# Peptides against a protein of PDB entry 4CIC, part 3

Target 1, 148 residues: chain A of PDB entry 4CIC
Amino acid sequence: KVSTKGHYGVQAMFDLAQHFGEGPVSLKSIAERQGLSEPYLEQLIAVLRKAGLVKSVRGAQGGYILAREPRDIKVGDIIRVLEGPIAPVESVSQDDPEHSLKFDFSVTKSVWEKVKKSIEEVLDSITLADMLKDAEEAQMAQGYMYYI
Target 2, 147 residues: chain B of PDB entry 4CIC
Amino acid sequence: KVSTKGHYGVQAMFDLAQHFGEGPVSLKSIAERQGLSEPYLEQLIAVLRKAGLVKSVRGAQGGYILAREPRDIKVGDIIRVLEGPIAPVESVSQDDPEHSLKFDFSVTKSVWEKVKKSIEEVLDSITLADMLKDAEEAQMAQGYMYY

## One batch from the design tools (peptide; aimed at target 1 K1 V2, target 2 S3)

Design b1_p8_5_s4 (made by RFdiffusion4, then SolubleMPNN; from b1_p8_5, 5 letters changed)
Fold by OpenDDE base, seed 4:
Structure b1_p8_5_s4 (fold): chain B 148 residues (1-148), chain C 147 residues (1-147), chain A 8 residues (1-8)
Amino acid sequence: as target 1 above (148 residues)
Amino acid sequence: as target 2 above (147 residues)
Amino acid sequence: SLLEILLS
C-alpha cells in the first residue's frame, strides 16, 4: 500500500515537473491543482526539500522548484524519501504488537523480497519525465477523440 | 503494504502446506510453529476457510487442512483473500481524511496501476508448492554446509 | 515499509 503520503508526494512532485522551467510555484497553487490541503503539502515539501528533490526560492515570486530535471527524478526516489525503504511487509504489527515476533521465516521473507524487488524495479523505471510524456500523450488522445 | 495479516496468513498457509497429506493440523500446533497467538491465528483461519482455501476437519484428530493442493494455491490468492484486491495506494488517507479527495489523477493512477500489476504478477507466480520447494532447497543447502 | 504502503 503506497501511503497517502507517497501518493500525494508523487502528485506534488509531478505538479512541480509540469511547471519545470517556468520558475517557482507557490504551495497554494500546487495544493489547489492537486486537491491537497496546504498544511499537508507543506509537510511533504519539507521532507522532499530536505532530501534535495525540491528547492525553495525566496522573494516576491518565491516558491518551490524541482532541484533536478524531471528526467533525473525517479518515482522510486520520491517514494524512498517519503516512505523510506520499500518494504513489502509491515514490520510492526499494529494489530498484535506483542506477537509481532519478527518470525524471520526465511521462505516467506524470500517472497516479500521478490515483491520488494519488483516494486523497486517498476518505480525506478519511471521518471517524472516519463510521467510528463504520458500526460501529454493522454491529452493528445483526448483532443483527437473530440475531433472525431 | 502487506499487512501483518497478509504476512502471517501466508505463514499459516505455508505451515498447512508443509503438512499437506499428513492429515488435519491443530491451530495450536500451527500457532506454536509460526510464533502466532492462537486467537489471532483463529481469525486468519476463519477468513481463509470462508474463502475456501482451508478446510476444517472435525473429530478427535480434528483441525485444519489445505482445501487444495499446494500447487493450486498462489500467494496472490492468499493475499487477495486476507487483504482484498492488491492496491498499491491506500485509498483512505488516515492522515488527512478530509482531503483524501480521490484525486483520480490519471497519470499518477497509471503509475500505481503499473506497480499493482507488477505485484500481482509476482504474487501470482509463486505457489505454496514453490515455497515448499524453496524450503527444501534451503534445508539441503544447510545440510551440505555441515558436512 | 513501501509494500505495507502499497498493499495496504
Scores: peptide ipSAE 0.147, ipTM 0.785, DockQ to the pose 0.016; fails the geometry check
OpenDDE base, seeds 1, 2, 3, 5: peptide ipSAE 0.140, 0.145, 0.144, 0.140; ipTM 0.781, 0.788, 0.784, 0.783; seeds 1, 2, 3, 5 fail the geometry check

Design b1_p8_6 (made by RFdiffusion4)
Pose (drawn by RFdiffusion4):
Structure b1_p8_6 (pose): chain A 133 residues (1-84, 100-148), chain B 132 residues (1-84, 100-147), chain P 8 residues (1-8)
Amino acid sequence: KVSTKGHYGVQAMFDLAQHFGEGPVSLKSIAERQGLSEPYLEQLIAVLRKAGLVKSVRGAQGGYILAREPRDIKVGDIIRVLEGSLKFDFSVTKSVWEKVKKSIEEVLDSITLADMLKDAEEAQMAQGYMYYI
Amino acid sequence: KVSTKGHYGVQAMFDLAQHFGEGPVSLKSIAERQGLSEPYLEQLIAVLRKAGLVKSVRGAQGGYILAREPRDIKVGDIIRVLEGSLKFDFSVTKSVWEKVKKSIEEVLDSITLADMLKDAEEAQMAQGYMYY
Amino acid sequence: SGYTLTIT
């Protein structure tokens, strides 16, 4: 199960990545395109801004833009920002979960927003039918 | 975050794997060794039994034992047993989560209860210091 | 029944 915060955090950062070259966009526009609740997005952006992942701009087309290029933002970075008598007895079971955790970390660190932009172009494109191999 | 059911399901199955050669053990003994609540364990075992992962034995010093050898039970098998207008718009974000899901499935399918038994021996051993 | 893991 993916948390609401992880899903919406990545969705919002990806929407900003899709508009990075064009410039700032409003939070309202992000919420509209991504089907997100504005109040929740406002709170999410506030954390991402404090983390240096997004920045605000005061222009006519003010609004929000990525603070780092998409190629320099791993999906794992976004997730890391959003997340927060005695004796020793080794648990092999816990070691299994550690392996699960490591593999997730590896996948999320292997994908950048730039990679997602490239995938978005390839997957949602159109072309003459003869070119589908 | 790992659910209570996944953690306790795997713990209980591994306890049974540690006692597979010796024979049946009571549910109370599993709950005691693993720090589990007996009521929760009983409900858990019932599902595992229906799935053919564990079996009850009448015996006298009867109890429960694995229904398949440890080498034939993947951790992923245990997890899978315990778990249960219109338009199309591709979501690249969801594709990321699909990749996360695939990697978890791969890790859990690559580990059997036998692998856990071998790891448990190696990690919880004692030996002359010169061999470290 | 739900998922064993909760991501993020």

Design b1_p8_6_s1 (made by RFdiffusion4, then SolubleMPNN; from b1_p8_6, 6 letters changed)
Fold by OpenDDE base, seed 5:
Structure b1_p8_6_s1 (fold): chain B 148 residues (1-148), chain C 147 residues (1-147), chain A 8 residues (1-8)
Amino acid sequence: as target 1 above (148 residues)
Amino acid sequence: as target 2 above (147 residues)
Amino acid sequence: EGSILELF
């Protein structure tokens, strides 16, 4: 499971990407469009801001903007900020050195490392710009289906 | 997260793979070798047995065996049995049809579907036989470092 | 510390 946190974080960042260049977007408007609670979104945005993915704009027309262009933000960047390092297995504490578990541990660990690498590669291959393009293509496809 | 359940399930299945052809292995012995609680392992084995990945052998030398050869059990099979379908995102209930959320929902969903597919491909590419081979190679490498 | 394991 992408945690609800990662999922909603990507949604919020995607919403900001859709409005990139249009000025700051209010948390309320993002929450409404993405079906998120405003308090939850505030927590996500705080983390994303601290990581330098989002900027806060002050003033009457204040809100949030992407801190970088959509092409310069990977989904993997968002997930790493929100979830931390993509660890498919919680490090079962390396701390119990004693038992014969070391080797079996290493083989099972290698499985999860392969999973991790695969996930990282996928998430790092997708930018917010790619998501915008996919959205545009899907809108065009829907538009064509209404004309048929 | 591969849940603790998935992780320990793979460990338990790998333990059974290491003993494949040697006869039934007791839950106690698996628990000891894998650092698992016996009650927890019992729950895992019950699910794995119901799914036909493990067989119970009755008798004084009873225990558990793999129901299939190690080459015929993918890590993905174990995970699907224990965790269910690899769903990177809980289906946020499709049930609220009303809001404009559908399209943004579709794009974000596509990201997670790509992740799902990638995970499935990896987990389905690894069998218990592959894990056995990796273990043998690592043991050989350790043996060479001691000389 | 979020683990990617929560993806499932």
Scores: peptide ipSAE 0.157, ipTM 0.823, DockQ to the pose 0.262; fails the geometry check
OpenDDE base, seeds 1, 2, 3, 4: peptide ipSAE 0.146, 0.136, 0.144, 0.126; ipTM 0.820, 0.823, 0.819, 0.821; seeds 1, 2, 3, 4 fail the geometry check

Design b1_p8_6_s2 (made by RFdiffusion4, then SolubleMPNN; from b1_p8_6, 5 letters changed)
Fold by OpenDDE base, seed 1:
Formats: sequence, C-alpha cells, structure tokens
Structure b1_p8_6_s2 (fold): chain B 148 residues (1-148), chain C 147 residues (1-147), chain A 8 residues (1-8)
Amino acid sequence: as target 1 above (148 residues)
Amino acid sequence: as target 2 above (147 residues)
Amino acid sequence: SGSILELF
C-alpha cells in the first residue's frame, strides 16, 4: 500500500507536470483539481521543494513549478523524497530489545530485498512524462468512445 | 515494509519446508528455531492451516507439516493467506466519507497497479523450494569461507 | 488489510 503521502505526492507532481511550461501553478488550484487539502499539499510541496523536485515562484503569478522536465522526474524520485528509502520489511522497532529478531534469517531477508528491488525498478521506470503520455492516451480513448 | 505477520509467516513456513519429509514439527520447536513467540506462531499456523498450506498431525509425534511440497508453495501464496490481496495504495478507510479520494485519477492508479503486479510477480516467482536452495547455497558459501 | 505499504 503506497502511503497517502506518496499517493498524493505523485498526484501533485503529476498536476505540475500537466502544467509544465505554462508557468507557476498555485497550491490552491492544485488542491482543487486533485481533491487535496491545501494545508496537506503545502506540507508535501515543502518536502518536494526542499528535495529540488519543485520550485517556488514568487510574485503576482507566483506558485510552484516542476524543477526539472517531466521526463527527468521518476515516480521513484518522488516516493523516495516523500517516504524515504523503500524498506521491504517493517523495521521491528528497536523499542522491544528482547524481541530483537535475532535470527536475521538471511534467506527471508533476500526475499524482501527482491521485492524492494522490483518495486524500485518499476517506480524508477516510470517518469512524469510517461504518466502524461498515459493520460493523453486515456483521453483519446475516451474521446473515441463518445464518437462511436 | 512486509508486515510482521507476513515476515514471520514466511519464516514459519520456511522452517516447515526445511523439515519437509521428516514428519510433524512441534510449534515449540519452530518458535525456538525462528525466535518467535509460540502464541503468535499458533495464530499464524491456524490461518495457514485453514488455508490448506499447513496440516496438523495428531499424536505423540504430532505437530505441523507442509500440506504441499515446498515447490508447490509460493511466497505469494503465504502472503496472500496472511495479509490478503496485495493492495498497492492504502485503502482510505471508508470511515471518513468526506475525504473519499473522489479523484480516482486513473493514471496514478495505474502506477500503483504496476507496482502491485511487480510485487505479485516476484512473490509468485519464489517458492519454498527456491528458498531452501538459497539456504543451501548460503551454507555452502559459509563453509568455504572457513576453509 | 494487506496494503503494500504495510509491506513497506
């Protein structure tokens, strides 16, 4: 399950990708289009900005833009910024020292590392440009269904 | 992050795979070898048994066995039994109707479906037999480092 | 509820 944070972060970044080259987009407009809480979006954008994925533009036409072209932003980049490294296993919180999973069963860890690697490969294979293309194809397909 | 339930479930099933063909294994012995709580393991085994992945054997040499050969049990089968279907996105709990993610943004969903599919493919590509082989290879590699 | 995030 992708976190709500990762999910909404990808949505917000995708919204910015759809408006790439059109100038700065207000957080309000992103929030409205994506059905997001503006305060929540502000938190996401703050993290994304700090990571250099988003730029803030000041002025009357101020707002946010992608810091890079959509093709240069992977979904994996967004997720890593918002959620940190993909951890395959719940880190048993160190707080119960007695139930330290002493048996670092290397074989079971290898399964989860394979899962992690697979997720990373998928997320790193999808750019915001790929998502834009998929959206365009979906719109064209819908347009054709209305004409038949 | 694999849930503790999924993680321990795979460990328990792997322990049973290591003892496949040796007869029934007690929950106590599995718990001891895997560093698991016996009561917690009982809950896991109950679910796995109900799903037909494990069999209970009664008697003086009673315990549990794999219900199928290790090659016929995928890690994905274990995870699906213990955790249910792999859901790529946190199901927004229906309890807050107002924040229903109304924008089923199809494109973002497709990303998560791709992730889901990838995880399923990985987990369904790994059997308990594959894990046994990996363990044997790891033991052989350790044995060679001591020489 | 088997969530992939519960995997992560």
Scores: peptide ipSAE 0.136, ipTM 0.816, DockQ to the pose 0.455; fails the geometry check
OpenDDE base, seeds 2, 3, 4, 5: peptide ipSAE 0.134, 0.132, 0.131, 0.130; ipTM 0.822, 0.814, 0.818, 0.819; seeds 2, 3, 4, 5 fail the geometry check

Design b1_p8_6_s3 (made by RFdiffusion4, then SolubleMPNN; from b1_p8_6, 6 letters changed)
Fold by OpenDDE base, seed 4:
Structure b1_p8_6_s3 (fold): chain B 148 residues (1-148), chain C 147 residues (1-147), chain A 8 residues (1-8)
Amino acid sequence: as target 1 above (148 residues)
Amino acid sequence: as target 2 above (147 residues)
Amino acid sequence: EGSILELA
């Protein structure tokens, strides 16, 4: 399960991708378009910036831009930055009082590893450029529905 | 991310699969083998029983058995019973005070739908019988290392 | 509706 952090992180990055080449975008504008609180977005952007996926531009027309082209940023990259390694199973916190013994059966572990690999393959197969293309196609399809 | 509930639910079901055909297994024995608390396991088994994946057997040698053959129980079935529909993204609880507007962008939704589909395909491709086979193969491989 | 993939 992608956390809220991962979910909104991808949304924020996609917003930046949509404005790629148009110059820096303010956090306020991203927050408004994506329905995010500005303080929450600031936290996300800080992490993404530290990871080198986003750049800050200073000045009167300052804000944020993608640090790389949309085609060079995978959804998987964003998720790994925000959430760490893709884990299909919640790591039983050592402190889960309900579980006295971590019995990590090798067989069950293999199931989760297969799930992990599948998720990684999907997320690494989708770039921000792919998402932009999908958005354009969706807009075109909507346009045709109004003409029918 | 599969919850602890899903994780341990699959472990418990796998334990029952390993003992399939041997008669009813006590919750205590499952809990001991799987490193679970008995009360926690009782909760899991109650849900699994209600869903028709597990049967209770009453009597002195009472306990629990799989309600179906291991080949007829997918990992995906277990997870859906315990956690509900496979959702790749945590539903932003309506009560998340940090998010004023649920902007579910169609494009981001499509990404998560692809992830969901991929997870479902994997989990629905693995049965308890497949897990049993994998366990046997692993045991055989270990046995050959000792020679 | 329990989501399987809770990324921590």
Scores: peptide ipSAE 0.104, ipTM 0.819, DockQ to the pose 0.645; fails the geometry check
OpenDDE base, seeds 1, 2, 3, 5: peptide ipSAE 0.099, 0.102, 0.098, 0.098; ipTM 0.818, 0.823, 0.817, 0.822; seeds 1, 2, 3, 5 fail the geometry check

Design b1_p8_6_s4 (made by RFdiffusion4, then SolubleMPNN; from b1_p8_6, 4 letters changed)
Fold by OpenDDE base, seed 3:
Structure b1_p8_6_s4 (fold): chain B 148 residues (1-148), chain C 147 residues (1-147), chain A 8 residues (1-8)
Amino acid sequence: as target 1 above (148 residues)
Amino acid sequence: as target 2 above (147 residues)
Amino acid sequence: SGSILTLF
């Protein structure tokens, strides 16, 4: 399962992408639109800002903007910033010496590495610009359905 | 993260595949070879047996065997049995009405559906027979490095 | 606390 952190992080970044070029968006407005708690969103935005994916704008009309164009931000970039490296299996913590997997799980490890690579390829193939395009196409399709 | 349940389930099934055709394997021997606790392995095997991936053999030389040939068991089959459907995101429990995601997250949902499909395709492309072949090739490569 | 995408 994608953590709620990754899921909400992508939602928040997508909201910022939808407003890209319109100026700074308040955390409150993002939280309201995305159904997120403002305190939780503050934590996400702090991480995304530190990673250089989001910029803060100061002042009365301040808020947050994407630090790069939507086409230059992959979903994979967001996930790696929020969750770290995509790991399909928990690294068996080196620290439990008793559960030192004595056996070379090289073959089973290779399965999970293939899964990891596949996930990375998918997430790195999708930009925020691609998501914007998909949203526009969906809205156009809904608009046609109301006129029929 | 693949749960420890999924990870250990694949390991246990792979151990049974390595002994396929040799007769029943004891849970103790699997646990020793795979570094698993026997009680934990019993729980995994119970689920796998109920799903028809493993058979129990009774008697003094009893134990467990694969219920099908290694070529007829995909890694995806094992994972679905142990963990259920591959869900890249937790279904927002329908039960929290306050967190009723008012907004159509259709676009974000489509991202996770693409991830799901990709994982399913990978896991359904790998059989226990493929894993056996990879293990044999790795052993042969190690053998050549010692000569 | 690496919130790894618990894919499973």
Scores: peptide ipSAE 0.161, ipTM 0.821, DockQ to the pose 0.203; fails the geometry check
OpenDDE base, seeds 1, 2, 4, 5: peptide ipSAE 0.139, 0.149, 0.121, 0.141; ipTM 0.813, 0.824, 0.810, 0.819; seeds 1, 2, 4, 5 fail the geometry check

Design b1_p8_7 (made by RFdiffusion4; failed a check: a repeat of another design)
Pose (drawn by RFdiffusion4):
Structure b1_p8_7 (pose): chain A 133 residues (1-84, 100-148), chain B 132 residues (1-84, 100-147), chain P 8 residues (1-8)
Amino acid sequence: KVSTKGHYGVQAMFDLAQHFGEGPVSLKSIAERQGLSEPYLEQLIAVLRKAGLVKSVRGAQGGYILAREPRDIKVGDIIRVLEGSLKFDFSVTKSVWEKVKKSIEEVLDSITLADMLKDAEEAQMAQGYMYYI
Amino acid sequence: KVSTKGHYGVQAMFDLAQHFGEGPVSLKSIAERQGLSEPYLEQLIAVLRKAGLVKSVRGAQGGYILAREPRDIKVGDIIRVLEGSLKFDFSVTKSVWEKVKKSIEEVLDSITLADMLKDAEEAQMAQGYMYY
Amino acid sequence: SAALTIAA
């Protein structure tokens, strides 16, 4: 199960990545395109801003823009920002979960926002039918 | 975050794997060794039994034992047993989560209870210091 | 807190 925060955090950062070249966009526009609740987004952006992942701009077309290029933002970075008598007895079971954790970390660190932009172009495109191999 | 059911399901199955050659053990003994609540364990075992992963034995010193050899039980098998207008718009974000899901499935399908038994031996051993 | 829940 993916948490609301992970899903919406990545969605919102990806929306900003899709508008990076064009410039700042409002939070309202992000919420509208992504189907997110504005109050929740406002809180999410506040953390991502403090983390240096997004920045606000005071222009007419003010609003928010990625603070780092998409190629320099791993999905794992976003997730890491959003997340927060005695004796030793080794648990093999816990070691299995550590392996699960490591594999997840590996996948999320292997994908950048730029990679997601490239995938978005390839997957949602249109072309003449003869070119589908 | 790992659910209580996944953690306790795997713990209990591994305890049974550690006692597979010796024979049946009581649910109380599993709960004691693993630090589990007996009521929760009983409910857990009932599902595992229905799935053919564990079997009850009448015996006298009867109890429960794995229904398949440890080498034939993947951790992923245990997890799978315990778990249960319109338009199209592709979500690249969802595709990321699908990749995460795939990698987890791969890790859990690559580990059997036999692998865990081997790891348990190697990690919790004692030996002359010169062999480290 | 965690982004994922395993064995949900």

Design b1_p8_7_s1 (made by RFdiffusion4, then SolubleMPNN; from b1_p8_7, 4 letters changed)
Fold by OpenDDE base, seed 1:
Structure b1_p8_7_s1 (fold): chain B 148 residues (1-148), chain C 147 residues (1-147), chain A 8 residues (1-8)
Amino acid sequence: as target 1 above (148 residues)
Amino acid sequence: as target 2 above (147 residues)
Amino acid sequence: KSILTLAA
């Protein structure tokens, strides 16, 4: 499962993508549109900013913008920034008393590596620009349903 | 991440696959080979048995066997039994005070659905028989490095 | 925190 952090991080980045080229967007406006708390969004944006995916603009018309074009930001980039590397299996904590022996069975590891690779490929194949396109197509499809 | 339960469940099932056709395997022997606690393994096996992936054999030579051939058990089947449906995103619990509004944005949902589908495809493409083959190939490769 | 938290 993508964490809540990753999930909402992608939503926030997508919101910024929808407003790309329109200037800085306030955290308040993002929070309102995406149904997020401002404090939570601040934490997400802080991480994304430090990673160079978002820029802060100061002033009366200040806020946040994407640091790169939507086509240059993959969903995988956002997830890696927020959650770190995709790990397919929970690390058996050394302190789990239920597991006295760390058995890293090579064959099972290969299964999880395949899962990891598949997830990475999917997430790295989707850009914010792709998401924008999908949103536009969905809106057009809805518009046609109201005219029929 | 696959949970520890899913991870060790796959290991236990793979152990049973390695012994398929040899008769019942004791939980003790599986636990020893896989580095698992017997009590933990008992819980896993109980779930797997209830799901019809494992059979219990009673008697002096009792233990557990795969209920189906290794080729007929996907890794995805094991994971679904142990963990339930693969969910790409953590369900925002209604009780998470940080999220007052459940916004299920359709476009983001589609991303997670793609991830889910990809995971399912991978896990459903790998059988215990495939894992057996991979293990054999790995052993042969190691044998050739020593010569 | 890994993306694939398969919530058991």
Scores: peptide ipSAE 0.092, ipTM 0.794, DockQ to the pose 0.653; fails the geometry check
OpenDDE base, seeds 2, 3, 4, 5: peptide ipSAE 0.086, 0.083, 0.087, 0.088; ipTM 0.801, 0.795, 0.800, 0.800; seeds 2, 3, 4, 5 fail the geometry check

Design b1_p8_7_s2 (made by RFdiffusion4, then SolubleMPNN; from b1_p8_7, 4 letters changed)
Fold by OpenDDE base, seed 2:
Structure b1_p8_7_s2 (fold): chain B 148 residues (1-148), chain C 147 residues (1-147), chain A 8 residues (1-8)
Amino acid sequence: as target 1 above (148 residues)
Amino acid sequence: as target 2 above (147 residues)
Amino acid sequence: KSALTLAS
């Protein structure tokens, strides 16, 4: 499962993408639109900033912007920054060291590697620009349904 | 992440597949080969049995067998039985109910649905028979490196 | 801890 952190991180980045080119956006405004607590969003933005996906702008009209164009940010990039490498199985090593017989049979490992690769391919195929396009198409479709 | 339960469940089912046609296998023997505690394996096998993936055989040579041929059991079937529906995102609903504003923006939801579909397609494309074949090929490759 | 868990 994508963690809450990953999920909200993608939402926050998408909000910044929707305002890309309009100047810096306040954390408060993002939090309000995305239904996130401001303190939680601050933590997410701090990580994203450190990774170079978000930039802070100082001043009276200060806030945050995407550090790159929406087309240059993959969903996979956001997830890797917030969650680390995609691991389809929890490494058995952490909880029960005695019974964690590391016999990751090569065959079962190969199954999880295939799953990992598939997830990575999907997440790396979707940019924030693709998400913007999908949002626009969805809004247009809703608009047409109200006029029919 | 596939839970430890899902991971060990696939290992246990694969062990049963390797012995398919040889008769029932004891839980003890599976636990020893797979490096699992016997009590933990008993819990896994109970769930798998209830789902009809494993069958218990009674008697002096009793134990467990696959209920279907290895080719008729997908990895996806095992995972769904042990973990339920594949959910790529943790439902925000459990930890912070107040801030879990369910505004799953339709666009972000669509991303996770694509991930879900991709995972399901992969897991449903792999059978225990495919895993057996891969194991045989790997053993042959190792054997050739020693010559 | 990788956050992508398949476990429900």
Scores: peptide ipSAE 0.221, ipTM 0.841, DockQ to the pose 0.683; fails the geometry check
OpenDDE base, seeds 1, 3, 4, 5: peptide ipSAE 0.206, 0.214, 0.178, 0.184; ipTM 0.833, 0.835, 0.834, 0.840; seeds 1, 3, 4, 5 fail the geometry check

Design b1_p8_7_s3 (made by RFdiffusion4, then SolubleMPNN; from b1_p8_7, 4 letters changed)
Fold by OpenDDE base, seed 5:
Structure b1_p8_7_s3 (fold): chain B 148 residues (1-148), chain C 147 residues (1-147), chain A 8 residues (1-8)
Amino acid sequence: as target 1 above (148 residues)
Amino acid sequence: as target 2 above (147 residues)
Amino acid sequence: KSALLLAA
């Protein structure tokens, strides 16, 4: 399950993608459009900026922009930056060292590795540009429904 | 990320699959082999039993067995029973009703639905019988390395 | 910190 952090991170990045080429967008405007708290968004943006996915622009018209074109940012890149490596199973090793699954049975591990690979493939197959295209197609479809 | 509950549930079910046809297995023996606490395993087995994936056998040689053949139990079935529907994103709606993501943007939702579908396809493509086969192949490969 | 916990 993608955490709330990953979910909101993708939303914030998508908002920046929608405004790509229009100049810097304020955190306040992103927060308002995406229904996020500004303090929470500030934390997300700080991580994304440090990872080089977002740039800060200073000045009166300052704010944030995507550091790369939407086509060059995968959803998987955003998730990895915010959440770390995609792990299909909570590594039991972190919470109870005594219950170190000594028998990390190679077979059960292989199941989770297959799940991981599948998730990675999906997330790496979707760019912010793909999301923009999907949004445009959805808007066009709605527009046609209102005219019919 | 599959929870510890899902992970241990699959391990317990796999243990039962390895003993399928040999009769009932005690919870104690499963717990010992899989490195699980017996009380925790008891909770897992109760859920799996209620869902009809495991049967309880009473008596001196009592214990648990798979309710179906290993080929008829998908990993996805085990996960859905223990964890519920596979949700790729934590639904924000449960923790803070006030921060109901009003704009569940259709586009972001579609991304997570694609992830969900992919996970479901993988988990539903793997049966306990497939896992047994993989274990046998791994053991044979190890045996050949020692010779 | 392994990220994607599929919290059921």
Scores: peptide ipSAE 0.146, ipTM 0.818, DockQ to the pose 0.592; fails the geometry check
OpenDDE base, seeds 1, 2, 3, 4: peptide ipSAE 0.129, 0.128, 0.131, 0.138; ipTM 0.807, 0.810, 0.806, 0.814; seeds 1, 2, 3, 4 fail the geometry check

Design b1_p8_7_s4 (made by RFdiffusion4, then SolubleMPNN; from b1_p8_7, 3 letters changed)
Fold by OpenDDE base, seed 2:
Structure b1_p8_7_s4 (fold): chain B 148 residues (1-148), chain C 147 residues (1-147), chain A 8 residues (1-8)
Amino acid sequence: as target 1 above (148 residues)
Amino acid sequence: as target 2 above (147 residues)
Amino acid sequence: KSALTLAA
């Protein structure tokens, strides 16, 4: 499962992508639009900023912007920053030595590696620009359904 | 993440596949080979049996067998039985109402649906028979490196 | 902890 952190991180980054080129947006405005608590969003933005995906702008019209163009940010980049490496199997915590006979049977490991690769390929194939395009297409389709 | 339950379930099913056609194997023997506690394996096997992936054999040589041939059991079938439907995003527990504004933006939902579909396609493309073949090939390759 | 869990 993508954690709540990963999910909301992608939503926050998508919100910033929708406002890309319009200048900095406040955390409050992002939180309101995305239905997130402002304190939770502050934590997400801090991580994303440290990773160089988001930039803080100071001043009277201060806030946050994407540090790169939407086309240069993959969903996979966001997920790796927030969640770390994609691991399809929970690493059994080292702390239970009796169950720690991780005979990682080479064959079962290969299954999870294939799953990992597939997830990475999907997430790395989707940019914030692709998401913007999909949103525009969906809005147009809804508009046409109201006119039919 | 595939849970520990899903991971060990696939290992246990693979062990049963390796012994397919040899008759029933004891839970103890599976637990020993797979490095699992017997009580934990009993819980896994109970779920797998209820789902019709494993069969119990009674008698002096009693134990467990695959209920179907290895080629007729996908990894995806095992995971769905143990974990339920593949959900790439954790459902935010209903208990935090303030964070529960799941504005599932249609666009973000579509990303996770693509991930889900990709995972399902991979897991449904791999059978226990494929895993057996991969194991045999790996053993042969190791044998050739010693010559 | 990798957050991508497949568990429902």
Scores: peptide ipSAE 0.216, ipTM 0.840, DockQ to the pose 0.656; fails the geometry check
OpenDDE base, seeds 1, 3, 4, 5: peptide ipSAE 0.203, 0.210, 0.177, 0.205; ipTM 0.833, 0.835, 0.836, 0.839; seeds 1, 3, 4, 5 fail the geometry check

